# Peptides against a protein of PDB entry 6RO1: the designs that were tried, part 174

Target 1, 216 residues: chain A of PDB entry 6RO1
Amino acid sequence: LGKEIEEYIHKPKYCLPFLQPGRLVKVKNEGDDFGWGVVVNFSKKSNVKPNSGELDPLYVVEVLLRCSKESLKNSATEAAKPAKPDEKGEMQVVPVLVHLLSAISSVRLYIPKDLRPVDNRQSVLKSIQEVQKRFPDGIPLLDPIDDMGIQDQGLKKVIQKVEAFEHRMYSHPLHNDPNLETVYTLCEKKAQIAIDIKSAKRELKKARTVLQMDEL

## One batch from the design tools (peptide; made by RFdiffusion4, then SolubleMPNN)

Design b2_p27_5_s4 (from b2_p27_5, 8 letters changed)
Fold by OpenDDE base, seed 4:
Structure b2_p27_5_s4 (fold): chain B 216 residues (1-216), chain A 27 residues (1-27)
Amino acid sequence: as target 1 above (216 residues)
Amino acid sequence: WEELLELLEYRKIDISTKNFVKGFIYL
């Protein structure tokens, strides 16, 4: 469900009007989660499809992201990598394809006019951290229907399913249980045991099949 | 228990309706 919403939000026809300088956005590239960054600007690049000659415009957003210091040393030849949780990291302007935006916030920051000085970039990290402190339940998102104006019926059906799941989650008797974290840990352990039992049953079935083939 | 696990997996979704805020916040 969340991923299905992302597939609508990151479409250029919907998100481009909201990619103003200072907009908070989440950036994720496969296994690389950069978390929250700040839009600096966006650009339209002309891309020509090699097989059809059709103009397929690529949209690139420059996002100020917390990067690993190791990735900065190699930044001329290698893609930027996210800072480790325990690492301070450094804020760097990274060109990102628009489809790698996993979320768009309603929050927009005032950013320094010159982001060339390291201190100016690191000041934006302090501002992001201050926003995260003010929103302990998560940084607020743009509403895809009401704020972004997306009229797609497929998205409306996904949102209705999300709302129904959230209603069930918040109405669940354990939702307000002070031992909820303990219950979660027990449920995760039970789920892992169920996976391990299914794996062991598959291995046993394979082993029996091999033994039956060796008896033939 | 299966429903509870489904709900717990759902809590790990980054996009939640609880975080939808109408309009723009400038900071």
Scores: peptide ipSAE 0.020, ipTM 0.449, DockQ to the pose 0.636; fails the geometry check
Fold by OpenDDE base, seed 1:
Structure b2_p27_5_s4 (fold): chain B 216 residues (1-216), chain A 27 residues (1-27)
Amino acid sequence: as target 1 above (216 residues)
Amino acid sequence: WEELLELLEYRKIDISTKNFVKGFIYL
């Protein structure tokens, strides 16, 4: 469900109007989660599809992201990598494809006009951290319908399913259980045990089938 | 809190930027 919403919001036709300088965005590239960064600018690049000659515009957003210091030493040839949790990292302006935006916040920060000085970039990290402290349950997102104005019926159906799921979750008798984490952990363990039993039964059945074929 | 409020623009949509981006989508 959340991933299905992401597939709508990261489309250039929907998200580009919201990619103003200072907009908080979450960047994820495959296994690399950069977390929250700040939009610096965006650009349209002309791309020509090799097989059709049709112009397929690529949208690149420059995002100020917390990068590992190691990735910065090789920044001329290597893609920036996210800072490790325990690493201070360094804020760097990273060009990312718009489809790598996993979330867009309703929050827009004031950013320094000159991001060339390290101190100016690191000041933005402090601002992001203050926003995160203000929103312990997560940085507020742009609403795809109300804020972004997406009229897609597929998205509306996804949102309705999310709302119905959330309502069911919040209405669940265990939702306010002080032992909820323990109950979830036990349920997860039970589910894993059920998978393991099913796997073991399949292996046993295969082994028995092989033995029966060798006795024939 | 005051410093944070000065740094934050909630749900701000720049109409000029929005219109410019619309131009890029149609261009």
Scores: peptide ipSAE 0.024, ipTM 0.520, DockQ to the pose 0.027
Fold by OpenDDE base, seed 2:
Structure b2_p27_5_s4 (fold): chain B 216 residues (1-216), chain A 27 residues (1-27)
Amino acid sequence: as target 1 above (216 residues)
Amino acid sequence: WEELLELLEYRKIDISTKNFVKGFIYL
């Protein structure tokens, strides 16, 4: 359900009005979760679709993100990587495609005008961490309907399903169980094991198919 | 909440007051 909402909010027609300098945004690129960063600016790039010749504008947002120091040494050739959980990291301005914004906060920070000094960039990380301490249940999000003004009936149905799901979660007897995190971790491990068994069965089937082709 | 808003304003944090609804953890 959250992913279905993400598919609406990251669309340029909806999110661009909210990408002001200082807006908190969450950035995720495939397996790379940068967590919360701060919008610096955005730009429109012309892109031509290779098969249709149609102009499909790409939107790039510059986001101040916590990056690994290792990825910064190779910044000429390698994409920025998120800081490891135990790593201090360094705040860097990273150009991100707008569809990689997984969340947009109602929170907007005042950012330094000059982000060239490391201390100015790291001051923004301290501000993000302060916001996170003030919101232990998570940084508040923009409401896609009430704040972002999205009138899409598909989104309204998804939100109603999310609200109904959340209500069921919060009404669940385990919600107040002090072992809830342990139960969730066990359920996630069980789900991962089921995925791994399914992948191993697929690889075994491929290997058998290759052996059968070599016997012909 | 008002004291928190004042503290956040003092700390140069702008928060849209409309979205203090606890409810949108995108699960």
Scores: peptide ipSAE 0.018, ipTM 0.495, DockQ to the pose 0.048
Fold by OpenDDE base, seed 3:
Structure b2_p27_5_s4 (fold): chain B 216 residues (1-216), chain A 27 residues (1-27)
Amino acid sequence: as target 1 above (216 residues)
Amino acid sequence: WEELLELLEYRKIDISTKNFVKGFIYL
């Protein structure tokens, strides 16, 4: 469900008006989760005129992200990598494709005008950490309907399913159970076993079908 | 709160009534 909402939010037609300097955004590239960063600016990558049946214009957002110091040494040949949990890292301005924005916050930070000094970039990390400290339940997101003005009926149906799931989760008697984490782990294991049984039954059916075809 | 107000422009979303933020973190 969260991924289905993300597929709407990261569309340029919806998110570009909210990519102002200082906007908090979450960046994820495949297995690389950079977490929360700050928008510096955005640009259109291609001036390709819409008349040639070709791909929607790619937009690049320059985002100030916490990067590993190791990846910065290879920055000429390799993409920046997120700092490890135990690593201090360094804040760097990274060009990010708009579809790699996994979340957009309602929060905008005041950022230094000059981000060339390391200290100015690291001051923004301190500001992000202070925001995270003030929002222990997570950094507030833009509402895709009320804030972003998305009128898509598919998104509205996804949100209604999320709200109905959340309501069931919070109203569940186990929600306040001190053993909730153990119960969730057991439920996940049970769900995985059910998937494995279903897979094994499909393989058995395929194997039987092949054997029946070899006997013909 | 004062230091946060100096650092950020906050768009008031009622976090208390919309579990959307909590559900997005736990889902």
Scores: peptide ipSAE 0.019, ipTM 0.447, DockQ to the pose 0.032

Design b2_p27_6_s1 (from b2_p27_6, 9 letters changed)
Fold by OpenDDE base, seed 2:
Structure b2_p27_6_s1 (fold): chain B 216 residues (1-216), chain A 27 residues (1-27)
Amino acid sequence: as target 1 above (216 residues)
Amino acid sequence: MEEEKKKEIREKVEEINKEAEEKRLKE
């Protein structure tokens, strides 16, 4: 159900008005979850569809994201990668296609005007962490209907289902189970392991492809 | 979301932003 909502909110026709500098957004690219970052700016780029020759505008948002330092060293050739959970990482401005936004927050932070200094970028991370600290139940999201003004009946139905599901979840006797937090943590770990396996398989495939090219 | 919750969110965000600006001015 959360994925169905994502399919609406990441559409440029809905999200562009909310991509102001300082807006908190969540970025996910395939197996790479960058978590919460801050919008710096966005741009519209002309693109031509290869098969039809039709103009298909690409929307790119520059997002300040916590990136792995290892990926930054190779930034000339490789896309930025998210910082590992145990890594401090470094905040970098990353160009992101708008459809890779998995969530948009109602929170808009003040950001430094100059993000070239590392200290200015890292100060934004401190602000994100402060938001997370002050919102222990999660960073508040824009309401797709009330805030974003999405009128799609399909979305309204999805939201109703989500609300009903959440109500059932929170009304369940196990919600008060002290072990529930442990269960959630285990589920999150399982999900992370699945992502890591998928990532490892992709890297292995790339390595094999390079080896095959060297043998030619 | 109730208007009271929205108000609380706004107040928290304003406080965070204020603190961030104060820190930047001191550096």
Scores: peptide ipSAE 0.473, ipTM 0.899, DockQ to the pose 0.158
Fold by OpenDDE base, seed 3:
Structure b2_p27_6_s1 (fold): chain B 216 residues (1-216), chain A 27 residues (1-27)
Amino acid sequence: as target 1 above (216 residues)
Amino acid sequence: MEEEKKKEIREKVEEINKEAEEKRLKE
């Protein structure tokens, strides 16, 4: 259910107005989870679709993320990698495609005007850590309906299901069950499988569309 | 989310930002 919400919030149509400097965002790229970072700026890039020649705008957000020191050495050739859990890492400004944003926080931090000094970038990490400390139940998210103004009926149904699930979970006597973590993990796996099936179906549909065009 | 929770979030964020600015001024 959380992943279904992500499919809406990462769309430029909905998220662009909230990508102001200082906004906390969560970045995930394939298997790389960068966790929470801070928006520095965003830009619209003109892209030409290779197959249609149609202009498809690419939205790139520069996000200050905690990166591994190893990835910094190869920054010219390789994509930034997240810091290891036991690594201090270094805060770097990383260009991220907007669709890779997995979450958007209601929190907006003040950031230094000059992010060239390492100390200024690391100060932002300290602020993120302070946010995490003060919100032990998790960094607060923008409400997709109330804050972001998304009117999609599909999203409303998802939110209603999430709320109903949360209510059942908190009202259930098993809320104190030590197996709750296992149930969460299973629910996350099930949700991931559902997303993978949906993505595979979309890819199959795209592949069929390409094949049908080649037969034309 | 209840308006009270939104207020609490804003207050915490304001405090974090204030503390961050104070630390930057002392360094």
Scores: peptide ipSAE 0.469, ipTM 0.898, DockQ to the pose 0.250
Fold by OpenDDE base, seed 5:
Formats: C-alpha cells, structure tokens, sequence
Structure b2_p27_6_s1 (fold): chain B 216 residues (1-216), chain A 27 residues (1-27)
C-alpha cells in the first residue's frame, strides 16, 4: 500500500507544488536509502527522449541529504552516496530526480539562507533529528487526497484500504490478523497492475537518477 | 487526518523551528 501511494506522490503533476524550501522528503535511489532530507529548491530541465525525439521535461530537486564522507571526496566523478549507519556523514545539497522521492512530509523546516558553510548544513541535520525525536511514530506525511488534492480513483481506493487496515490494527492490537498479508497482496496486485503499466513505460529510462552536479 | 492531530503537528513543528532559530542565533 505504501509503494502504491509512492507511485502517485512522486509524479511531478502532484508533488511539485509541495517541493518548497524546507519541506522534508525521503530520497531513495535503487539500493541507496538516503532517508529524510530537506528540499532546497527545484528546477525543470528540458530533456529530449532519445527514442521519440519528444520533449520530456526532467524535474530535478536539490535536496540536503546526509552523505558519506567518502562520496564527497569523489564528488566530481561519482554520485553522492548515503552515509553508513555507523557514520556521522555530512549534509550535502544533492540534485535528485523528483521520481526518487519516496515520501513527502507535511513538515517544513526553517533552513539557513546560506548553505555554503558546513555548520549551516549540519544545523539542518539537527533539526531533522529533532523532528524524528518528537514524532516517534514516524515523520508525518502529506495526505495525498486532503493535502495534495490527488483525485485519482485508484489512489482513493488504496487510501480507503489503508484506513480500513489501520483502523483494524489499532482496534485489535493483539490480533496478528492473518488477513494483513492478503490485504497487502491484494493492494499490491492492484497497484502492481497500475505500476506495471507505468513502470513498463519507465523501465527504459536508465537509472542515473542521482545526478552529478556537473550534469545539471 | 483529524484537524486536532494536524494542529498538534503544526504546533510541534513551530516549536522545532523556533528552537532551531534560537540555537543558530547563539552560535
């Protein structure tokens, strides 16, 4: 169900109005999970589809992310990598394709105007950590329907199933409802059909999804 | 999400932002 919702929210037509400076977003690129970062800005780039010659706009969001120090040394040639779990890392502004946003929070942080100083970037990490501390059940997400205004009937059906599921989980905390797997599988099947139709169309775009700064 | 829960979220976020600004001003 979460993955199904993700397939809607990461679409530019839905998420762009919410990619304001200070917005908390979660970034995932294939096997690389950057976790929660903060939007700095976004840009629209003209791209030409290699197969059709059709103009396909590429949406890039600059996100302040916790990166490994090793990746920073090679930043001229290598894509940024997430900090290791045992590593402090360093906050860096990373250009990210919008479809790599796995979640969008309702939380907007105040960010320093100048992010060139390391201390200013690291102060944002402290703020993210404070948000995580104050929301032990997880960072609050934008509501796709109420906040983002998505009118897609497929999404509405997914949300209704999630709400029904959450209500059952909270009403019966001790019941490992074995139907959890069936509801997830049914939701995954419907979403997978919608995703497969869309992903089959997207599979052809090669995974250079975390852009190097020089590619902007 | 209930309006009360949305209010609580906003209040917590405002407090976080306020504390962050106060810390930055002291550094």
Amino acid sequence: as target 1 above (216 residues)
Amino acid sequence: MEEEKKKEIREKVEEINKEAEEKRLKE
Scores: peptide ipSAE 0.468, ipTM 0.897, DockQ to the pose 0.246
Fold by OpenDDE base, seed 1:
Structure b2_p27_6_s1 (fold): chain B 216 residues (1-216), chain A 27 residues (1-27)
Amino acid sequence: as target 1 above (216 residues)
Amino acid sequence: MEEEKKKEIREKVEEINKEAEEKRLKE
């Protein structure tokens, strides 16, 4: 269900108004989880579909992310990699396709005007860590309906199902509702189909993103 | 409850931003 919500929030038509400098966003690229970063800016790139000649706009957000130091050395040719959990890493401005945003926070931080100095970038990491400390249950998310204004009936139905599921879980902790397995299996099948579609789209987008990262 | 939670979030964020700005001004 969280993945279904993600499929709405990462769409440019919904998320672009919220990608202001200082906005906390979570970035995930395939197997690479960068965790929480901070939006620096975004840009619209004109892309032409090779087969149709149709304009397919690409949206790129520059996000300050904690990256491995090893990825910095190869930054000219290789995509940035997330810092290892035990690694200090270094905060870097990474161009990210908007559809790779897995979450958008209600939190907006003040960021230094000049992010060229390493110390200024690392100061933002300290701020992210402070947010994480102040919100031990997780960084607050934008509400897709109330904050983002998404009117899609499909999303509303998903949220209603989540709420109903949560209510049932809390009200009947010991009742293995046989429908829970069916809903889990259907949600797992739908999540697996969504993962397979997302994996197929990621493979297609990986081919495209690798191609576009080579062109950017 | 939702408005109160939103208020708490805003207050915490404002505090974090203020502390961050104060640290930057001292550096």
Scores: peptide ipSAE 0.470, ipTM 0.896, DockQ to the pose 0.235

Design b2_p27_6_s2 (from b2_p27_6, 8 letters changed)
Fold by OpenDDE base, seed 1:
Structure b2_p27_6_s2 (fold): chain B 216 residues (1-216), chain A 27 residues (1-27)
Amino acid sequence: as target 1 above (216 residues)
Amino acid sequence: MEEEKKKEIEKKVEEINKEAEEKELEE
C-alpha cells in the first residue's frame, strides 16, 4: 500500500509543482537508499523513444544527496552510490530521474547561494539532520490529496484501505488480511516503469551520469 | 489539530532556515 502511494507521488503530473529549490525529497534506486536530500533544480529533457520514434519527455531533478566518497571518484562512468552507514560521506548534487523519488516532504530548507564549496553542501546535511532531530516521529510528508491535490479515485481507495488496515491492525493484531492483490498490480506497473527507465537510461548516459534504476 | 501541527512545522522550519542563513552570512 505504501508502494502504491509512491507510484502516484513520483509521477511528473503530480510532483513537478512541488520540486522547488529547498524541498526535501527521499531518493531510492532499487537497493540503494540515499535517504533524504534537498532539491536544487529540475529540468525537462526531450527524448526520442528508440523503438517508436515518439517524443518521451524525461524529467531530471538535481538533488543534493549524501554520497559515498568512493562513488565520486568514478562519477564519470558510474552512478553515485549512497554513503555507507558508518561513512561520513559527502553531499553532492546528483541528477536523479523523477520516478526515483520515494517521498516528498512539506519541508523546504534554505539552500546556500553557492553550492560549489564542500562546506556549503555539508551545511545542508546539518540542516537535514536538525529536521530529523526536531521531528523524531519522521520528516513531515506532503499529503497526496490535501497538499498535492491528487484527485485519482484509485489513490483515494488505496488510502482508505490503508487507513482501514491500520485501524484493524491496531485494534486486532492477529488478523492477517493478506491484501496481496495490490502488491501484484504494483509489480506489473513497476515492470513497465522499469522498461521505460531502461530506454531513458541509454540516452541520458551519453551526456551525463544520471541516477537511475539498474536492470534487474 | 492539523492546522496547529502545520504551524508548529512551519515554526520549526523557519528556525532551522534562519540559523542556516545566519551561519552563511558569518562565513
Scores: peptide ipSAE 0.496, ipTM 0.898, DockQ to the pose 0.236
Fold by OpenDDE base, seed 4:
Structure b2_p27_6_s2 (fold): chain B 216 residues (1-216), chain A 27 residues (1-27)
Amino acid sequence: as target 1 above (216 residues)
Amino acid sequence: MEEEKKKEIEKKVEEINKEAEEKELEE
């Protein structure tokens, strides 16, 4: 359900008006989860489709992200990699295709006027950490209907299903269980495992399709 | 409830941004 919502939110027709400097966004690229970063700016790039010659505009957002120090050494030739959980990392401005945004926050942070100094970039990380500290239930998201104005009926149906699920979760007798934190942690782990299994099955299906094409 | 939650979010964000701006002015 969360992934189905993401498929609407990352569309340029919906998200571009909200990609102002300072906006908190979550970035995921395939297996790389950068977590929360801050929008610096965005640009529209003219792209020509190789097969049709049609103009297909690419939307690139520059996002301040926590990157691995190892990836910074090769940043001229290799894509930036997210910092490891045990690593401090370094905040870098990374060009990101708009469709790689997995979430958009209602929060807009103050950004230093000059992001060239490392200390100014690291100050933004401190602000992100302060947001996370003050919002222990998670960083607040833009409402796709009320804030973003998305009128798609498919999205409305997805939201209704999410709300119904959340209502059932909060009304569950386990909500008053003193072991609730342990139960939630186990449920989150189970959900992550289910996502990983689904991803692995998709990769296996792709690999099998490639093998079948090589046998043809 | 939703309006109160929005106001609380705005207040917390304003405090964070004020602290960040003040720190930049001191450096």
Scores: peptide ipSAE 0.485, ipTM 0.896, DockQ to the pose 0.241
Fold by OpenDDE base, seed 5:
Structure b2_p27_6_s2 (fold): chain B 216 residues (1-216), chain A 27 residues (1-27)
Amino acid sequence: as target 1 above (216 residues)
Amino acid sequence: MEEEKKKEIEKKVEEINKEAEEKELEE
């Protein structure tokens, strides 16, 4: 159900108005989970589809992401990699295709005026961490209907199913069962396997699109 | 309830942003 919502949210038609500077977004690229980052800006690039000759606009969002220090040394030739969980990492502005946004928060953070200094970029990470600390149940998401104004009937049906599921889950006595974490991790693993299968199918398509970013 | 939650979120975010802005001015 969360994936079905994601398939609507990451569409440029719906998300572009919400990609203002300071917006918290979650970025995933194939097997690489960057976690939460902050939008700096976005741009529209003209792309020509190789098979149809049709102009397909590419939307690139620049996002401050926590990257591994190893990937920064080769940043001229290699794509940025997410920091390891045990690594401090470094905040970098990374160009990201809009369809790689897995979530959009209602939160907009203050961004330093100059992001060239490392300390200014790192201050944004402190702000992200403070948001995570103040919202222990998770960073608040934009409501796709009420906040994003998505009128798609398919999405409305998905949301109704999610709400009904959540209501049943929170009303169930097992909600306080420590085994719920294992069920969540299994549901997350099953969701991740379904993401990995869908991403593997999309990777066959996206290996062409990431290569196209290197050509753009 | 949703409006109160939204206001609480906004307040928390404002506090975070204020602290971040103050730190940038002190450096």
Scores: peptide ipSAE 0.494, ipTM 0.898, DockQ to the pose 0.246
Fold by OpenDDE base, seed 3:
Structure b2_p27_6_s2 (fold): chain B 216 residues (1-216), chain A 27 residues (1-27)
Amino acid sequence: as target 1 above (216 residues)
Amino acid sequence: MEEEKKKEIEKKVEEINKEAEEKELEE
């Protein structure tokens, strides 16, 4: 359900009005999770689609992200990589395609006027950490309907399902159980096992299909 | 409830931003 919401919010037609300087955004690029960063600026670039010759606008947002020091040394040739959990890292301005935004916060942070000094960039990290500290249940998100004005019926149905799920979760008798964390961990493990079983069944079906094709 | 939560968020954010601005002026 969360992933389905992400598919709406990262669309330029919905998120661009909210990509002001200081906006907290979450960035994911394939297997790289940068976590929360701060928007510095955005730009519209004209791109020619290689297959159609049609001009498709590319939207690039410059985001202050916590990057590994190793990736900074290779920044001329390699994409920035997120800092390791145990690494301090360094805040860098990274150009990010808008569709890589996984979440948008209602929070807008102050950004220093000059981001060239390392200390000014690192001060923004301190502000992000302070937000995380003051919001232990998670950084507040923009409401896709009420704040972002998304009118898509598909999204409304997803939100209704999320709300119904949350209501059931909070009304569940186990909500006040001191072992709730243990129960959640067990439920997550069970869900993962169910995914693994489905994956294994798909592989087995593919293998059988290949064998049947070889027998024909 | 939602409006009160929004106001609380705004207040916390204002405090964080104020602290950040003050630190920039001290450097």
Scores: peptide ipSAE 0.484, ipTM 0.896, DockQ to the pose 0.238

